# Ledger of designs, part 315: peptides against a protein of PDB entry 3JWR

Target 1, 323 residues: chain A of PDB entry 3JWR
Amino acid sequence: TRELQSLAAAVVPSAQTLKITDFSFSDFELSDLETALCTIRMFTDLNLVQNFQMKHEVLCRWILSVKKNYRKNVAYHNWRHAFNTAQCMFAALKAGKIQNKLTDLEILALLIAALSHDLDHRGVNNSYIQRSEHPLAQLYCHSIMEHHHFDQCLMILNSPGNQILSGLSIEEYKTTLKIIKQAILATDLALYIKRRGEFFELIRKNQFNLEDPHQKELFLAMLMTACDLSAITKPWPIQQRIAELVATEFFDQGDRERKELNIEPTDLMNREKKNKIPSMQVGFIDAICLQLYEALTHVSEDCFPLLDGCRKNRQKWQALAEQ
Target 2, 298 residues: chain A of PDB entry 3JWR as posed
Amino acid sequence: TRELQSLAAAVVPSAQTLKITDFSFSDFELSDLETALCTIRMFTDLNLVQNFQMKHEVLCRWILSVKKNYRKNVAYHNWRHAFNTAQCMFAALKAGKIQNKLTDLEILALLIAALSHDLDHRGVNNSYIQRSEHPLAQLYCHSIMEHHHFDQCLMILNSPGNQILSGLSIEEYKTTLKIIKQAILATDLALYIKRRGEFFELIRKNQFNLEDPHQKELFLAMLMTACDLSAITKPWPIQQRIAELVATEFWEQGDQVGFIDFVCTQLYEALTHVSEDCFPLLDGCRKNRQKWQALAEQ

## One batch from the design tools (peptide; made by RFdiffusion4, then SolubleMPNN)

Design b2_p25_3_s2 (from b2_p25_3, 10 letters changed)
Fold by OpenDDE base, seed 3:
Structure b2_p25_3_s2 (fold): chain B 323 residues (1-323), chain A 25 residues (1-25)
Amino acid sequence: as target 1 above (323 residues)
Amino acid sequence: SELEAELELGVTPAVYEALKEYLAQ
């Protein structure tokens, strides 16, 4: 395609030029081509292209295929969300110095998972899928959409000309797919709520050890969530704009809940409760975000900008809630 | 994996409802 030719022939700017090591990064001014160039740079600077012998054209095609399999009519859970999740992962690995704590296969899996974690997202949550009796709800009892996202990820990875993992041994391939699956499934916030207590307790007791396979798996799950939620850490103007996209998607779901299911939406998804957004954001930060970024900062102090951003945005949302 | 085993046990409706409560506060 013309898009593939343009991407494959383009000079890939440095990570410094692209600012993809910055926790304050914003994609708002980037074209789709520039987001793809950023993604190539992430793979290159993490040594994944070299270590796993990726062909440049195959990587370009894979990136474009992933981007194409996000829906354009979804307000928030689109390619830009996946791209920003991957950028936060890259920043956490590089600037946050987490790269030195992980294997190359774990890094490969996390980057693929971050880009793929919401593939074919429909702009509705698992609860809506269950209540609407969607065919996917017949396949999976829990984490319905996350299983679907992984299935889409696997489909793309095995598609002709998209096989970025073809340079791996059979054992490396199996290991990588296992970690990708776990990482995508970990983006179910219900699973995060279930598991986070163990992580926080290990940190609190100074018993956290990445050499323990179970604790490693737990950390990768927490890191995925930290990147997935990283919009809450962004500079305030960016945070506000992303919060508007999230609210738009949630209100669209709420409108569908009323129309299609004859259900009154929760305040989070109720367009008529727009005035509660600031207080709900404070509650979300306190209940979900703060402890995660605190714990992540204890694993690596260089991740502090995520925690600091979250705290600053809490203050901003609180000030709006008091008006 | 332990995660796969935990997933097979399923995320309880209670955990999901708790999440909704936290997001609605």
Scores: peptide ipSAE 0.018, ipTM 0.483, DockQ to the pose 0.082; fails the geometry check
Fold by OpenDDE base, seed 5:
Structure b2_p25_3_s2 (fold): chain B 323 residues (1-323), chain A 25 residues (1-25)
Amino acid sequence: as target 1 above (323 residues)
Amino acid sequence: SELEAELELGVTPAVYEALKEYLAQ
């Protein structure tokens, strides 16, 4: 395609030029082509292209395929969300110094997972999928959408001309797919809530050890969630704009719940309760985000900008909730 | 959902609402 030709022929700017190492990164000003260039740079600077012998054209095609399999009519859970998740992962690995704590296969898996974790997202949550009796709800009992996202990821990875993992041994390939699946499933916040207590306890007791395979898996899950939620850590103007996109998508779901299911939506998804957004954001930060970024910062102090951003945005939302 | 019920048992209503918010993120 013309898009593939343009991407494959383009000079990829440095990570410094693209600012993709910054926790404060914003994609709002970037074209789709520039987001793809950023993604190439992430793979290159993590040594994934070299270490796993990726062909440049295959990587370009894969990126474009991933981007194409996000819906454009979804306000938040689109390519830009996946791209920002991957960028936060890249920043956490580089600026946050987490790269030195992980294997190349784990890094490869996390980057693929971050880009793929919401593939074919429909702008509705698992509860809506269940309540609407969608066919996906018959395939999976829990983490319905996350299983679907992984299935889409696997489909793309095995598509002709998209096989970025073709340079891996059979054992490396199996390991990578296992980690990708675990990482995508970890983005179900229900699983995060279930597992986070173990992680926080290990941190609190000073017993956290990345050499333990179970603790490694737990850490990768927490890191995925931290990157997925990273909009809450962004500079206030960026955070506010992303919160509006999230609210738009939630209100669209709430409108569908009323129309299609004859259900009164929760306050979060109720357009008539827009005035509660600031207080709900404070509640979200306190209940879900703060402890995660505190724990992540304990694992690597260089991740502090995520925690600091989260704290600053809590203050901003609290001030709005008091008006 | 059963998952929502499990979450409600383990988390405050505020956390559950926050979770719903994020699951929609």
Scores: peptide ipSAE 0.020, ipTM 0.523, DockQ to the pose 0.132; fails the geometry check
Fold by OpenDDE base, seed 4:
Structure b2_p25_3_s2 (fold): chain B 323 residues (1-323), chain A 25 residues (1-25)
Amino acid sequence: as target 1 above (323 residues)
Amino acid sequence: SELEAELELGVTPAVYEALKEYLAQ
């Protein structure tokens, strides 16, 4: 395609030029082509292209295929969300120095998972999919969308000309797919809530050890969630704008719940309750985000900018809630 | 692994309901 030719022929700027190592990164000013160039740089600078013998054209095609399989009519859970999740992962690996704690296969899997974790997202949560009796709800009982995202990821990875994992051994391929699946499934916040207590307790007791396979897997899940939620850590102007996108998508779901399901939406998804957004954001930060970024910072102190950003945004939201 | 089994089984109904209740506040 013309798009593929343009991407494959383009000079890829440095990570420094692209600022993709910054936790404060914003994609708002970037074109779709520039987001794809950033993604190439992430793979390159993580040594994934070299270590796994990725062909440049295949990587370009894969990136474009992933991007194409995000919906444009979804306000938040689109390519830009996936790209920002991957950028946060890249920043956590590089600037946060988590790269040194992980294997190349784990890094490969996490980057693919971050880019793929919301593939074909429809702008509605698992509860809506279940309550609407959508065909996907017949395939999976729990984490319906996350299973679908993984299925889409697997489909793309196995599509002709998109096989970025073709340089892996059979064992490496199996291991990578296992980690990708676990990482994508871990983005279900319900699973996060279920598992986070174990992670926090290990940290609190100073018993956390990445050499333990179970604890490694737990950490990868927590890291995925930390990147998925990383909008809450961004500088206030960026956070506020992303929060508007999230609210737009949630209100669209709430409107559909009212019209299609004859259900009164929760305050989070109720357009008429937009005045509660600041207080809900404070509650979300306190209940979900703060402890995660605290724990992540305990694993790697260089991840502190995520925690600091989250704390600063809590103060901003609290100030708005008091008005 | 137990973790694989848990991931495949998904979230327990109790955790899922607790999350919904939290999001409803």
Scores: peptide ipSAE 0.014, ipTM 0.462, DockQ to the pose 0.083
Fold by OpenDDE base, seed 2:
Structure b2_p25_3_s2 (fold): chain B 323 residues (1-323), chain A 25 residues (1-25)
Amino acid sequence: as target 1 above (323 residues)
Amino acid sequence: SELEAELELGVTPAVYEALKEYLAQ
C-alpha cells in the first residue's frame, strides 16, 4: 500500500526528538504516520529489531496492521490509547529503568501486548457484552474482551508479511506468546484487583524478588496495568482531555444500555450524571491507581513521575468536586 | 466511602466483587 511505502521509506526520528521517553508525553499533535514512526523507534531503541532480526518492512506492515484493527468509531479504546499505553511502557522501561530488570523476550512481549491489548475494542465493557448475549460471551466465561484482543493479536502475528517473530526459536516464540497472553489478560481490571494484594504485600514485607518466576509474572501484570491506566498520571490539560474521551465512550455505552437492553446505566455510564465525574475520578485514583504507582515506584524510584502525576491530578479533580 | 461505592457500581460486576473481596481482606 501507499501508506506502507511511505512508512518504510521514512527517516525515523530519534527518541529524543519524538520525546517518547517522557512520562508527560502527548500524542495530540501527532499524525497517524508520526505515531507509527514513534512505534518503530520504540522497537529499535529497545534493541528488539536487532536482537530478533526483524525485517524493517515486516515491522512497518505489522504496526500498520495493528493500527488498522482498532475501530475509528470508538472514542477512547482506539489506536491512540494503545499507542499511549506502549509509549508509557517505553518510558517506564527507559526513563523508569525497568529495562534492566527484564529479559529481551519479556520486553518484546510487553511492547507487543501494549500495542495489541485492546484490538477490535467495541467501546463497551465485558458486562455489556455478557448482558447483550453477544457471541463472544459464549466463547469466554471471564475476561471476554481481553481473550478476544489476544486472539486478534495472534491472528495479526501469524498473517502473511506481518510475522515480526519469525526470527525467534520455537522455545522463544512459545515463551513470548505466553507472556503476551498474560499481559493482555492482565488489563482486565477484575484480574488486577484480584492479584494486586499479593504484589502490595510482597512490597510491604520487602520480600519482592524478580528472580522468582511467579513474582516476575505478577510484576509484568502490574506494570501492564500501570501503563494501561497511565492517562491518570499525565499533566492536567492532557488528563482532562483524555477523561472527556473516556466519559464520551462510557456515556455512549450507557445510551445503548437504555436503548438496547432497557436498563438504567450506572452513574459512570450515565450522561445525565456528568457532574459526578470529578468525584468519581478522585475515587478511581484512591481505589485503583495510587497504591499501584506507589508500589511501582518502590520497585523503581525512577517511575516517581507517574506517582507524582497521579497525586497532582487527584488534587485537581478534588478541587472540581468541591465546587 | 460513597465514592468507592459509586466507583464499585461503575465497575463491572466482576471487578466490583473482586474489589469487595479485597476490601474485606
Scores: peptide ipSAE 0.006, ipTM 0.423, DockQ to the pose 0.073

Design b2_p25_3_s3 (from b2_p25_3, 11 letters changed)
Fold by OpenDDE base, seed 3:
Structure b2_p25_3_s3 (fold): chain B 323 residues (1-323), chain A 25 residues (1-25)
Amino acid sequence: as target 1 above (323 residues)
Amino acid sequence: SELEELLSLGVTPAAYEALKAYLAQ
């Protein structure tokens, strides 16, 4: 395609030029091509291209395939969300110095998972899928969409000309897929809530050890969530704009719940309750975000900008809630 | 329970109800 030709022939700017190492990164000014260039840079600077012998054209095709398999009519859970999740992962690995704590296979898996974790997202949550009796709800009992996202990820990885993992041994391939699956499934916030207590307790007791395979898996899950939710850490103007996209998607779901399911939506998804957004954001930060970024900062102090951003945005949302 | 955990973190019941949609994602 013309897009592939343009991408494959383009000079990939440095991570410094692209600012993709910054936790404050914004994609708002970037074209789709520039987001793809950023993604190439992430793979390159993490040594994934070299270590796993990725062909440049195959990587370019894979990136474009992943991008193509996000829906354009979804306000938030689209390619830009996946791209921002991956950028936060890259920043956490580089600027946050987590790269040195992980294997190359884990890094590879996390980056692929971050880009793929919401593939073919429909702009509705698992509860809606279940309540609507969607065919996917018959295939999976829990984490319905996350299983679907992984299936889409696997489909793309195995598609002709998209096989970025072809340089791996069979054992490396199996390991990578296992980690990708676990990482994508970990983005189910219901699973995060179930598992986070163990992580926080290990940190609190100073017993956290990444050499333990179970704790490693737990950490990768927490890191995925931290990147997935990283919009809450962004500079306030960016945070506000992303929150509007999230609200738009949630209201679209609420409208569908009312129309298709005859259910009154929750306040978060109720277009008529927009005035509650600031207080709900404070609640979200307190319930879901703060402890995660605190714990992550304990694993690596260089991740502090995520925590600091979250705290600053909490203050901003609180001020709006008091208005 | 998840609710008890959130309440222990100072999250109000009203905030929890408002956040159910996030937890169901």
Scores: peptide ipSAE 0.025, ipTM 0.727, DockQ to the pose 0.104
Fold by OpenDDE base, seed 1:
Structure b2_p25_3_s3 (fold): chain B 323 residues (1-323), chain A 25 residues (1-25)
Amino acid sequence: as target 1 above (323 residues)
Amino acid sequence: SELEELLSLGVTPAAYEALKAYLAQ
């Protein structure tokens, strides 16, 4: 395609030029081409292209295929969300120095998972999919969309001309797919809530050890969630704008819940309760975000900008909630 | 319980109900 030709022929700027190592990164001013160039740079600077012998054209095609399989009519869970999740992963690996704690296969899997974790998202949550009796709800009892996202990821990885993992051994391939699946499934916040207590307790007791395979898996899951939620850590103007996108998508779901399911939406998805957003954001930060970024910062102190950003945004939302 | 844990973190019951939508994503 013309898009592939343009991407494959383009000079890829440095990570410094693209500012993709910054935890404060924003994609708002970037074109789709520039987001694809950033993605190439992430693979290159993480040594994934070299270590796994990726062909440039295949990587370009894969990136464009991933981008194409996000819906354009979804306000938040689109390519830009996946791209920002991957950028946060890249920043955590580089600036946050987590790269030194992981294997090349784990890094490869995490980056693929971050880009792929919301593939074909419909702008509705698992509860809506279940209540609407969607065919996907018959395949999976829990984490319905996350299983679907992984299936889409696997489909793309095995599509002709998109096989970025063709340089791996069979064992490396199996390991990578296992980690990708676990990482995508970890983005289900219900699973995060179920598992986080074990992680926080290990940190609290100074018993956390990445050499333990179970603890490694747990850490990768927590890191995925930290990147997926990273909008909450951004500078306030960016955070506020992303919160508007999230609210738009949630209100669209709430409108559909009224129309299609004949139910009253929850406050989070109720357009009429927009004034509750600040207090709900404070609650979300306290319940879900703060402990995660505290624990992550304990594993690597260089991740502190994520925690600091989260704390600053809590203050901003609290101030709005008091008006 | 999960509710008791969240309440101990300063999350209000109303905020907890709102958070159910996040847990279902």
Scores: peptide ipSAE 0.025, ipTM 0.687, DockQ to the pose 0.098
Fold by OpenDDE base, seed 2:
Structure b2_p25_3_s3 (fold): chain B 323 residues (1-323), chain A 25 residues (1-25)
Amino acid sequence: as target 1 above (323 residues)
Amino acid sequence: SELEELLSLGVTPAAYEALKAYLAQ
């Protein structure tokens, strides 16, 4: 395609020029082509292209295929969300110095998972999919959408001309796919809520050890969630704009719940309760976000900008809730 | 085969076929 030719022939700017190492990064001013160039730079600067012998054209095609399999009519869970999740992962690995704590296969898997974790998202949560009796709800009992996202990821990876993992041994390939699956499934907040207590307790007791395979898996899950939720850590103008996109998508679901399912939506998805957004954001930060970024900062102190951003945005939302 | 490896990772044949059908639309 013309798009592939343009991407493959383009000079890829440095990570410094693209500012993709910054936790304060914003994609708002970037074209779709520039987001693809940023993604190439992430793979290159993590040494993934060299270490796994990726062909440049195959990587370009894969990135464009991933981007194409996000829906354009979804307000938040689109390519830009996946791209921002991957950028936060890149920043956490580089600026947060987590790269030194992980294997190359784990880094490869996390970057693929971050870009792929919401593939073909429909702008509705697992509860809506289940209540609407969608065919996907018959295939999977739990984490319905996350299983679908992983399946979409596999289909793209195995599509002709998109096989970025062709340079791996069979054992490396199996290991990578296992980690990708675990990482994508970990983005289900219901699983995060179930597992986070074990992680926080290990940190609190100073018993956390990345040499333990179970604790490594747990850490990768927590890191994926931290990147997925990273909009809450952004500078206030960026946070406000992303919060509006999230609210738009949730209100669209609430409108569909009223019309299609004949149910009253929860406050989070109720357009009539827009005035509760600031207080709900404070509640979300306190219940879900703060302890995660505190624990992540304990593993790597260079991740502090994520915690600091989350605390600053909590204060801003609290001030709006008091108004 | 690649399919056998996917099956070993817990991807069901039914899920794989359903996904192909969905992507073909």
Scores: peptide ipSAE 0.025, ipTM 0.564, DockQ to the pose 0.023; fails the geometry check
Fold by OpenDDE base, seed 4:
Structure b2_p25_3_s3 (fold): chain B 323 residues (1-323), chain A 25 residues (1-25)
Amino acid sequence: as target 1 above (323 residues)
Amino acid sequence: SELEELLSLGVTPAAYEALKAYLAQ
């Protein structure tokens, strides 16, 4: 395709030029092509292209395939969300120095998972899918969408001309797929809530050890969530704009819940309760975000900008809630 | 075998389903 030709022929700017190592990164000014170039740079600078012998054209095709399988009519859970999740992962690995704590296979899996974790997202949560009796709800009992995202990821990875993992041994391939699956499933906040207590307790007791396979898996799950939620850490002007996208998508779901399911939406999904957004954001930060970024910062102090950003945004949202 | 299934990925629907089944364990 013309798009593939353009991408494959383009000079990929440095990570410094693209600012993709910055936790404060924003994609708002970037074209779709530029987001793809950024993604190539992430793979290159993490040594994934070299270490796993990726062909440039195959990587380009894969990136474009992933992008194509996000919906454009979804306000938040689109390619830009996936791209920003991956960028946060890249920043955490590089600037946050987490790269030194992980294997190349884990890094490979995390980057693929970050880009793929919301593939074919429909702009509605698992609860809506379940209550609407959607066909996907017949396939899986829990984490319905996350299983679907993984299925889409697997489909793309194994599609002709998209096989970026073709340079791996069978064992490396199996390991990578396992980690990708776990990472994508970990983005279900319900699963995060169930598992985070163990992680926080290990940190609190100073018993956290990445050499333990179970704790490694737990850390990768927490890191995925931290990147998935990273919008809450962005500079305030960026945070506000992203919050508007999230609110738009949630209100669209709420409108559908009223119309299609004849139910009153929760406050979070209720367009009529826009005035509660600031207080709900404070609640979300306190209940979900702060402890995670605190714990992540304990694992790697260089991740502090994520925690600092989250704290600053809490103050901003609190100030709005008090008006 | 798992090897045969993996090697056939992207070639046949059966190979894809086999991998899914494997990963679902």
Scores: peptide ipSAE 0.037, ipTM 0.630, DockQ to the pose 0.017

